# Designs tried in a protein design run: peptides against a protein of PDB entry 5A53. Part 97

Target 1, 230 residues: chain A of PDB entry 5A53
Amino acid sequence: LVENVKQALFIPGQSCNKNLHDIMVDLSALKKPDMKRFNRKNDIHPFEDMSPLEFFSEKNDCSLMVLMTSSKKRKNNMTFIRTFGYKIYDMIELMVADNFKLLSDFKKLTFTVGLKPMFTFQGAAFDTHPVYKQIKSLFLDFFRGESTDLQDVAGLQHVISMTIQGDFQDGEPLPNVLFRVYKLKSYKSDQGGKRLPRIELVEIGPRLDFKIGRIHTPSPDMVTEAHKKP

## One batch from the design tools (peptide; made by RFdiffusion4, then SolubleMPNN)

Design b2_p12_4_s2 (from b2_p12_4 with T5Y I10L F11Y)
Fold by OpenDDE base, seed 4:
Structure b2_p12_4_s2 (fold): chain B 230 residues (1-230), chain A 12 residues (1-12)
Amino acid sequence: as target 1 above (230 residues)
Amino acid sequence: DYFDYERDVLYF
């Protein structure tokens, strides 16, 4: 089953600033060519009214959306939205910490557009805790691309790493998720006449530490419909 | 075990 690649729409909110714009540009570059970006600010409050996002999803044929907003309470906030049948499936606020790094902060490496990243997830909660399970599902869905069996080994260029920053107990604030992007560099090592491939990971950016904000979970009916294989 | 970025990422 060749699933169509999910398209992403990046939306600057009314409170979007230069830093968020730069983060948006860099993160959206990883989603090329399956990305659209609005140039104008839009007054959208998804946790108050979801209808504008559903409208944009349908109008732009995008099942993935990222809204960029910033306030005193929710600084550098990236709201990730998924739709099913152009209706809101789930939403999560991920606030970027001030220690972020842009692509310009790293050595420019050649990047082939459209290659699928490999993912690594560090932290048991990605498999057990509902919020981190949603984050894992979201990012896998966001960057999965076309499911083609043939391109896996020859097309491996970059790795996206997501790490939960420390352990936590029930009732404690949820630790940040550390988002890192690496390029895979292969070297031929000649050790004692045996050519062993040496693989190195080079960070290429962006570097983002996500603080978890508000979450919207899908209805049981939408979960059932979204898991129906055609 | 967390992925140790300092250990496992070679900065060139």
Scores: peptide ipSAE 0.006, ipTM 0.354, DockQ to the pose 0.039
Fold by OpenDDE base, seed 5:
Structure b2_p12_4_s2 (fold): chain B 230 residues (1-230), chain A 12 residues (1-12)
Amino acid sequence: as target 1 above (230 residues)
Amino acid sequence: DYFDYERDVLYF
């Protein structure tokens, strides 16, 4: 069974600002064509009432949602939501640090819409720590795209790098996750008659440092149901 | 940045 590509819905919250809007536009561009955006602000507080998100999930047939909110306590907050059967599966707040860079801050490069990114994860905690495991799962799920069995290396155009910013011990605040997007450039080097392909990484943006906020984890029953192969 | 292209991409 080829899993259908998960659709993402980007929702501006009531407190969505210009910076968040710009971030939303740039991040959602990576999810094209499997992305919808609302133009109107919606007063949604997912950690208080999840019902509006479940409603939007069902009405828009989107199993991925991103709510854009900003407050003094939770500045530039991107709440990532996944649903299963149009019910909330998990949620995580990822607050974008002020040092963010937009696509316009980088050299414009040609980009083919719809190609699946390759992911790299730096930090052992992505495999061991529950929160970072959720983040890893979320981003892989979010940008999975079409399940082409053959990642045709020939079709690889960009890499998404996710790095845990430093080591941490139990009880310490969770380090930020550094989100970086690179384009692979192949250069034909004519050095010595043998064309050795030279591959370079060029950062294309957006550049986002995510501070981890509130988390909603699925019930064990929902985990079991979500992993049931149809 | 901790990302190294040779380490993190080319050798995977």
Scores: peptide ipSAE 0.000, ipTM 0.354, DockQ to the pose 0.053
Fold by OpenDDE base, seed 1:
Structure b2_p12_4_s2 (fold): chain B 230 residues (1-230), chain A 12 residues (1-12)
Amino acid sequence: as target 1 above (230 residues)
Amino acid sequence: DYFDYERDVLYF
């Protein structure tokens, strides 16, 4: 079963600013060619009314959406939405900290569009804590790309690293998730006859520190239906 | 940021 690549729709909210727009452009570039961006602002409040997002999901045939909003309480907020059958499956607010870096802040490296990233997750909570499990699932789903049986190492260009910023106890605020993007650079190390390709990771951006906000979780029934392989 | 390529890289 060739699973169709999930398409993403990036939506500027009414409160979208220049910084969020720039972040949107850079993050969406990693999802090319399976990405659409709206140029017009839309007044959407997903935790109050989800119906506009369901409409956009169906109208644009996109099961992934990112809403860009900013307020005093939720500055630089990226709401990540997944749909199943054009109905909301889950949502999570990820607020970008002010220390973000854009692609322009790094040395421009050429990249091939459409290559699948590899993922790295640092922090035990990605496997045990429900919120971080959702984040892990979301990002894997978002950037999975075409199911090629040939995990051809030759096609590996990018690594997305996600790190939980420090340890935390129950009842404490959830640590930020550090989002980093690296390009694999292969060096022919001619050291001593063993041509072990030395692979170096070069950060290419964007660099985003995500503060976790509000979450909408799917019903148990929707989880069961979404995991049913046709 | 501790990155262990051998341990942490998931091939999808």
Scores: peptide ipSAE 0.009, ipTM 0.413, DockQ to the pose 0.092; fails the geometry check
Fold by OpenDDE base, seed 3:
Structure b2_p12_4_s2 (fold): chain B 230 residues (1-230), chain A 12 residues (1-12)
Amino acid sequence: as target 1 above (230 residues)
Amino acid sequence: DYFDYERDVLYF
């Protein structure tokens, strides 16, 4: 069974500002064509009432959602939501630090829409710590794209890099996750009359440093149902 | 089937 590509819905919250809107536009551009954006603000508080998000998931047939809110306590907050059977599976708040860069801050490079990115993860906690495991799973799920049997190296255009910023111990605040996007650029280098192919990674944006906020984890029953093979 | 990242996505 080829699972259909998961659709993403981007929702501006009531407190969404211009900077957060611009971040939304740039991040959602990486999810094209499998993305919808609302143009109007919606007063949604997912950690108080999840019902509006479940309604939007079902109405728009989107199993991925991103709510854009900003407050003094949770500035530039992107709440990532996944649904299963149009019910909330998990949620995580990722707050964008003020040092963000937009696509317009980088040299515009042409790219093909719909190509599946390759991921790199830096930090052992992505494989061991529950929160970072959830982040890894979320971003892989979010940017999966079309399942082509032959991910021919020739079709690889984008690399998404995620880095845990520093080491931490039990009881310490969780370090930020550094989100970077690169395009593979092939150069014909003439070295000594021989053209050797050189591949370089060029950052294309957006550049986002994520501070981890509140988390909702699925119930054991939902985990079991989600992993059942049909 | 819910998403299985080990099966469905290439990563380094």
Scores: peptide ipSAE 0.006, ipTM 0.405, DockQ to the pose 0.660

Design b2_p12_4_s3 (from b2_p12_4, 4 letters changed)
Fold by OpenDDE base, seed 5:
Structure b2_p12_4_s3 (fold): chain B 230 residues (1-230), chain A 12 residues (1-12)
Amino acid sequence: as target 1 above (230 residues)
Amino acid sequence: DYFDYERYVLYF
């Protein structure tokens, strides 16, 4: 049973600003064609009332949502939401630091829409710490796309790199997650008769440093249901 | 599995 490609819905909140809109456009471009964007602002406060998001999930048939809000306390906040059966599964606030770079800040490289990214995760906490495990799970799920046989090397276009910014101890604030996108460039090296392809990674953007905010974790029952093989 | 992600992790 091939799982259908998860659709993402990008929702500008009432406090969405220009910078956050631009970030939304660039990040959502990586999810094309499996992406929808609302053009109108919606007054949604997911940590107060989740019902509007469940409604949007069902109405738009989107199991992935990103709410774009900005305040003094939570500047450039991207709330990532996953639903299961159109009910909220989990949520996480990821606030984009002011040092962000848009696609326009990088040398324009051609890319094919709809190609699945490869992922790299740097930091042991991605495998051990519950919050970073959730982030890892979220982004892998978000950009999973179509189940392609990885045998088609020609389909490998870009890498999403996620790095935990530094070490941390128990009780310390969680370090930011550095989100970077690279395109694979293959160069034919004619060195010594062996055409060994040289592969280089070129950053293409967006460049986002995510500060971790509020989190909603699924109930144990929802975890069990979500992991049931159809 | 809702989260079969092991296939997509590149280790550099």
Scores: peptide ipSAE 0.019, ipTM 0.532, DockQ to the pose 0.472
Fold by OpenDDE base, seed 3:
Structure b2_p12_4_s3 (fold): chain B 230 residues (1-230), chain A 12 residues (1-12)
Amino acid sequence: as target 1 above (230 residues)
Amino acid sequence: DYFDYERYVLYF
């Protein structure tokens, strides 16, 4: 079964500011060519009424959405939404900390559009804790891209690294997730007369520290339907 | 699984 590449829709909310717009542009660049952006602000409150997002999902044929909003309580908030059959599957608020870096803050490196990222996840909770499992699932799903049976090693370009910032116990606030993007750079090294390729990871941005906000989880029935093979 | 794409994860 070959699933079509999931399309992402980036939506500026009514409270979207310049910083969020810039973050939106940089993050969405990693999803090209499978991305759409709205140029107009939309007054959407997904935790109050999900119907506008379901409408946009169907109208634009996008099963991934990101809503950009900012308030005193939820500053630099990116609400990630997934749909199944154009109905809301899950949602999560990820608030970007003020220490973010844009692509322009790093050394300009050329990259090919449409290549699949590799992923690294640091923190045991990505496999055990329900919130971090959802985050892991979301980002893997978001950046999956085209399914090819042959992974050409030559097509390996960049790595997305996600790290849980520290340990935590039950009942404690959930640590931030550190989002980093690296490009693979090959160097010719001459060691002892042998030319061995040296591979380095170079950070290319954006750099985002995500604070976890509100979460919407699917009903057990929706989970069952989403996992059914046609 | 619909949202399981472990094939893209690198383990070091």
Scores: peptide ipSAE 0.021, ipTM 0.587, DockQ to the pose 0.455
Fold by OpenDDE base, seed 4:
Structure b2_p12_4_s3 (fold): chain B 230 residues (1-230), chain A 12 residues (1-12)
Amino acid sequence: as target 1 above (230 residues)
Amino acid sequence: DYFDYERYVLYF
């Protein structure tokens, strides 16, 4: 079953500022060509009323959405939303820390648009803790792109790395998730008289440290429906 | 920095 590539819609909220807009542009560039961006600010409060997002999901045929808002309490807040059948499946607030780096902060490297990224997840909680499992699922779903037979190694250009910042115990605040993007560079290496390819990872941006905010989880019924194979 | 770049160098 070839699933259609999920489309993403980036929505500036009413409180979206320049920095958050720049972050939006850079992050959305990784989702090209399967993304749309609104140019106008929209007054949306997803944890109060989800109906506007469901409307946008259906109208734009996007099962992925990112709402950009900023306040004193929730600075540089990116609310990631997934829909199923144009109904809200899950939501998570990820606030970008002030130490972010834009693509312009890195050495300009040639970037091919539309290539499928590889993923790395660092931290056992990505497989065991419900919140980090949701984050892992979200980002895999968000950037998975086309299901291609990975027969062409030449199509592997980017690695998205997600790291849980430190250890934590039950009842402690959830550590940030460090979002990093790397480009694979191949070099000729001479190891023992054999020319073997050497692959290095070079950070290309954006660099985002996500603080976890509010979460909406799907109902058990929606989980069951979303996992039904046609 | 929590990311050790050297750990992810692939040699073929």
Scores: peptide ipSAE 0.008, ipTM 0.445, DockQ to the pose 0.043
Fold by OpenDDE base, seed 1:
Structure b2_p12_4_s3 (fold): chain B 230 residues (1-230), chain A 12 residues (1-12)
Amino acid sequence: as target 1 above (230 residues)
Amino acid sequence: DYFDYERYVLYF
């Protein structure tokens, strides 16, 4: 079963500012060609009324959405939304810390559009804690791209690294998730008379530290339906 | 799993 590539819709909220717009542009560039962006601001409050997002999901045939909003309480907030059958499946607020870096802050490297990222996850909680499990699932789903059985190693271009910032105990605030993007750079190395390619990871941006905000989780019934293979 | 894409995850 070749699953269609999930399309992402980036939506500037009414409170979207220049910084959020720039972050949106850079993050959405990693999702090309499977991305749409709205140019107009939309007054959407997903934790109060989800209906506008469901409407946009259906109208644009996008099962992934990112809403860009900013307030005093939730500065630089990226709300990631997934839909199933154009109904809200899950949502999570990820607030970008002020120390973010854009693509323009790094050395310009050639980037081929449409190549799938590899992922690394650092922190045991990505496999055990419900919130971090959702984050892991979300980003893997978001950047999956075309289901190809052909692992063309030559098509591997970049790595997305996600790290939980430090240890935490039950009842403590959840640590930030550090989002980093690296490009694989191949060097000719003559090591020991064998021409083995040396591969290095070079950070290319964007660099985002995500503070976790509000979460909406699917009902058990929706989980069951979403896991049913058609 | 509808969202299980572990084949794209690198483990170190």
Scores: peptide ipSAE 0.021, ipTM 0.633, DockQ to the pose 0.421

Design b2_p12_4_s4 (from b2_p12_4 with T5Y D8N I10L)
Fold by OpenDDE base, seed 2:
Structure b2_p12_4_s4 (fold): chain B 230 residues (1-230), chain A 12 residues (1-12)
Amino acid sequence: as target 1 above (230 residues)
Amino acid sequence: DYFDYERNVLFF
């Protein structure tokens, strides 16, 4: 089953600032070519009224959306939205911490558009805790790209790493999720006549530490429908 | 809507 690549729509909210715009540009670059960006700010409050997002999902044929907003309470907030049948499936607020780094903060490495990233998830909670399971599901879904059977090693350009920042217990605030992007560099070392391919991971950005905010979970009915393979 | 004060997250 070749699932169509999910398209992402990046939406600046009314409170979108320069930092969020820059973050949006950099994060969306990883989703190319399967990405659209609005240039105009839109007054959308998804936890108050989801109807504008459903409208945008349908009009733009985007099952993934990211709303960029910022307030004192929710600074650098990226609301990730998924739709199914152009209806809201789930939402999660991920606030970018101030220590973020843009692509410009790293050495510009040539990036081939359209290559599927590998993912690594660090933290047991990604498999057990409902919030982190949703985050894992979201990012896998967001950046999954084309399911090409050709896992040609040559097609492996970058790794997205997501790490839960530290251990936590019940009753503690949910640790941030550390989002990192690495490029695989292959070096031909000519040491001793045996060309051993040396692979190095080089961080390419963006570097984002996500603080978890509000979450909308899908209805059981929507989960069932979304998992129905056609 | 349920606000988990311990996890500082709003579920809904």
Scores: peptide ipSAE 0.014, ipTM 0.556, DockQ to the pose 0.030
Fold by OpenDDE base, seed 3:
Structure b2_p12_4_s4 (fold): chain B 230 residues (1-230), chain A 12 residues (1-12)
Amino acid sequence: as target 1 above (230 residues)
Amino acid sequence: DYFDYERNVLFF
């Protein structure tokens, strides 16, 4: 069963500013063609009332949503939402630090739309800690793309790297997640008469450092139902 | 680009 590619909906909240809009545009460009964007701001508070998001999930046939809001307490906040059967499955707030870089800050490298990224995860907590496991699952699910049986190595154009910024102990604030995007560039090396292809990773953006905020986890019943459907 | 006013969605 080829699972249909999950569609993403990007939603500007009422407090969405220019920086968040620009971040939204750049991050959503990586999800093309499987992405929709609202052009108008919507007054949504997902941790107070989830019903507007469930409505948008159903009306737009999108199982992935990203809400952009900003406040003094939660600056540059991207709330990532997943739905199952158009009901909220999980949510996580990821606040973008002020040191972000946009696609325009990097040398414009054309990438083919619709190609599946490779992922790298740096930090043991991505496999052991519940919050980082959720982040790993979310980003893999978000950017999974078309399951082409042909992992044509020729189709691998970009790598998404996610790094936990340092070690932490129980009871300490969770370290940021460093989000980086690289393009694979092939060079013909003329070293010594043997043209060995050299592959280099070139950062293409966006560059985002995510501070972890509030989390909504699915009920055990929803987890069971989500795993039963093929 | 097409804007759906009912769903508040921009298609492009």
Scores: peptide ipSAE 0.011, ipTM 0.427, DockQ to the pose 0.028
Fold by OpenDDE base, seed 5:
Structure b2_p12_4_s4 (fold): chain B 230 residues (1-230), chain A 12 residues (1-12)
Amino acid sequence: as target 1 above (230 residues)
Amino acid sequence: DYFDYERNVLFF
């Protein structure tokens, strides 16, 4: 069974500001065509009441949602939500640091809509630490598109790079996750009659440093159900 | 040329 591409819904919260809106636009561009955006602000507090998100998941047939909110305590907060059967599976707050860069801050490059990303994850904790495992899983689900084990290179144009910012010990605050997007450029270098393929990665944005906030983890029962292959 | 998502490797 080819799993249908997961659709994403971007939701401006009541406290959504211009910066978050711009970030939303740029990040959602990477999810085209499998993305919807609300134009109106919605007063949603997912860690207090999840029912509005479940409603939106069902009504819009979106298993991925991003809620854009900002406060003094949680500035530039992107709450990433996944649903299973239109019920909340997991949630994570990822707050964008002020040093963010938009697509407009980078050299404009031609970008084909709908091509799949490659992924790189830097940091052992992505495979061992439960929070970073969730982040890895989330971003794979969010941007991978169609579930294919092998992808033709002709269908690839960009790399999503996620890096844990430094080492940490147990009990220390979790380091930020550095989100970077690179376009793959292939150059044919004609040096000495042998065409050596030269591949360059060019950053295209957005550039986001994510501070980890609150997390909702799924019940063991929901994990089991979500991994059941039909 | 293919990208292997399990191995996270591009192979030709």
Scores: peptide ipSAE 0.030, ipTM 0.648, DockQ to the pose 0.105
Fold by OpenDDE base, seed 4:
Structure b2_p12_4_s4 (fold): chain B 230 residues (1-230), chain A 12 residues (1-12)
Amino acid sequence: as target 1 above (230 residues)
Amino acid sequence: DYFDYERNVLFF
């Protein structure tokens, strides 16, 4: 089944600032060409009323959305939204910590637009805890390119790494998720007449530490419908 | 492609 690549819409909220705009630009660059950005601020409060997001999903044919807002309580907040049939499937608030790095903070490397990233997830909770399972599912879905059976290894340029920052117990605040992006750099090493390819990971940015905020989970009926393979 | 500036939406 060749699933069409999911399109992403980046939406500046009314409280979007320069830092969030810059983060939006850099994160959305990883989703090119399957990305749209609004240039104007929109007064959207998805945990109060989801209808504007469903409208934007349908009108822009985007099943992925990111709303950029900032307040004293929720500074540098990126609300990630997925839709199914242009209805809200799930939402999660991910607040970017102040220690973020932009693409301009790293050595500029050329990359091919539209290549599928590889993913690495560090932390057992990505497979067991419902919130981290949702984050894992979201980012896999967000940056999943065309499902081609042809894993052309030559097409692997980027690695997205997601790490849970430390251990936690029940009732404790959920640790941050560390988002890192690397480029694969291949070198020909001549060691003793054996040409072994040396692969190095070079961080290219952005560097984002996500604090987890509010979550909306899908209804059991929507889960069943979304998992129906055509 | 048409951009609706009132609704801030892109149509294809």
Scores: peptide ipSAE 0.006, ipTM 0.422, DockQ to the pose 0.026

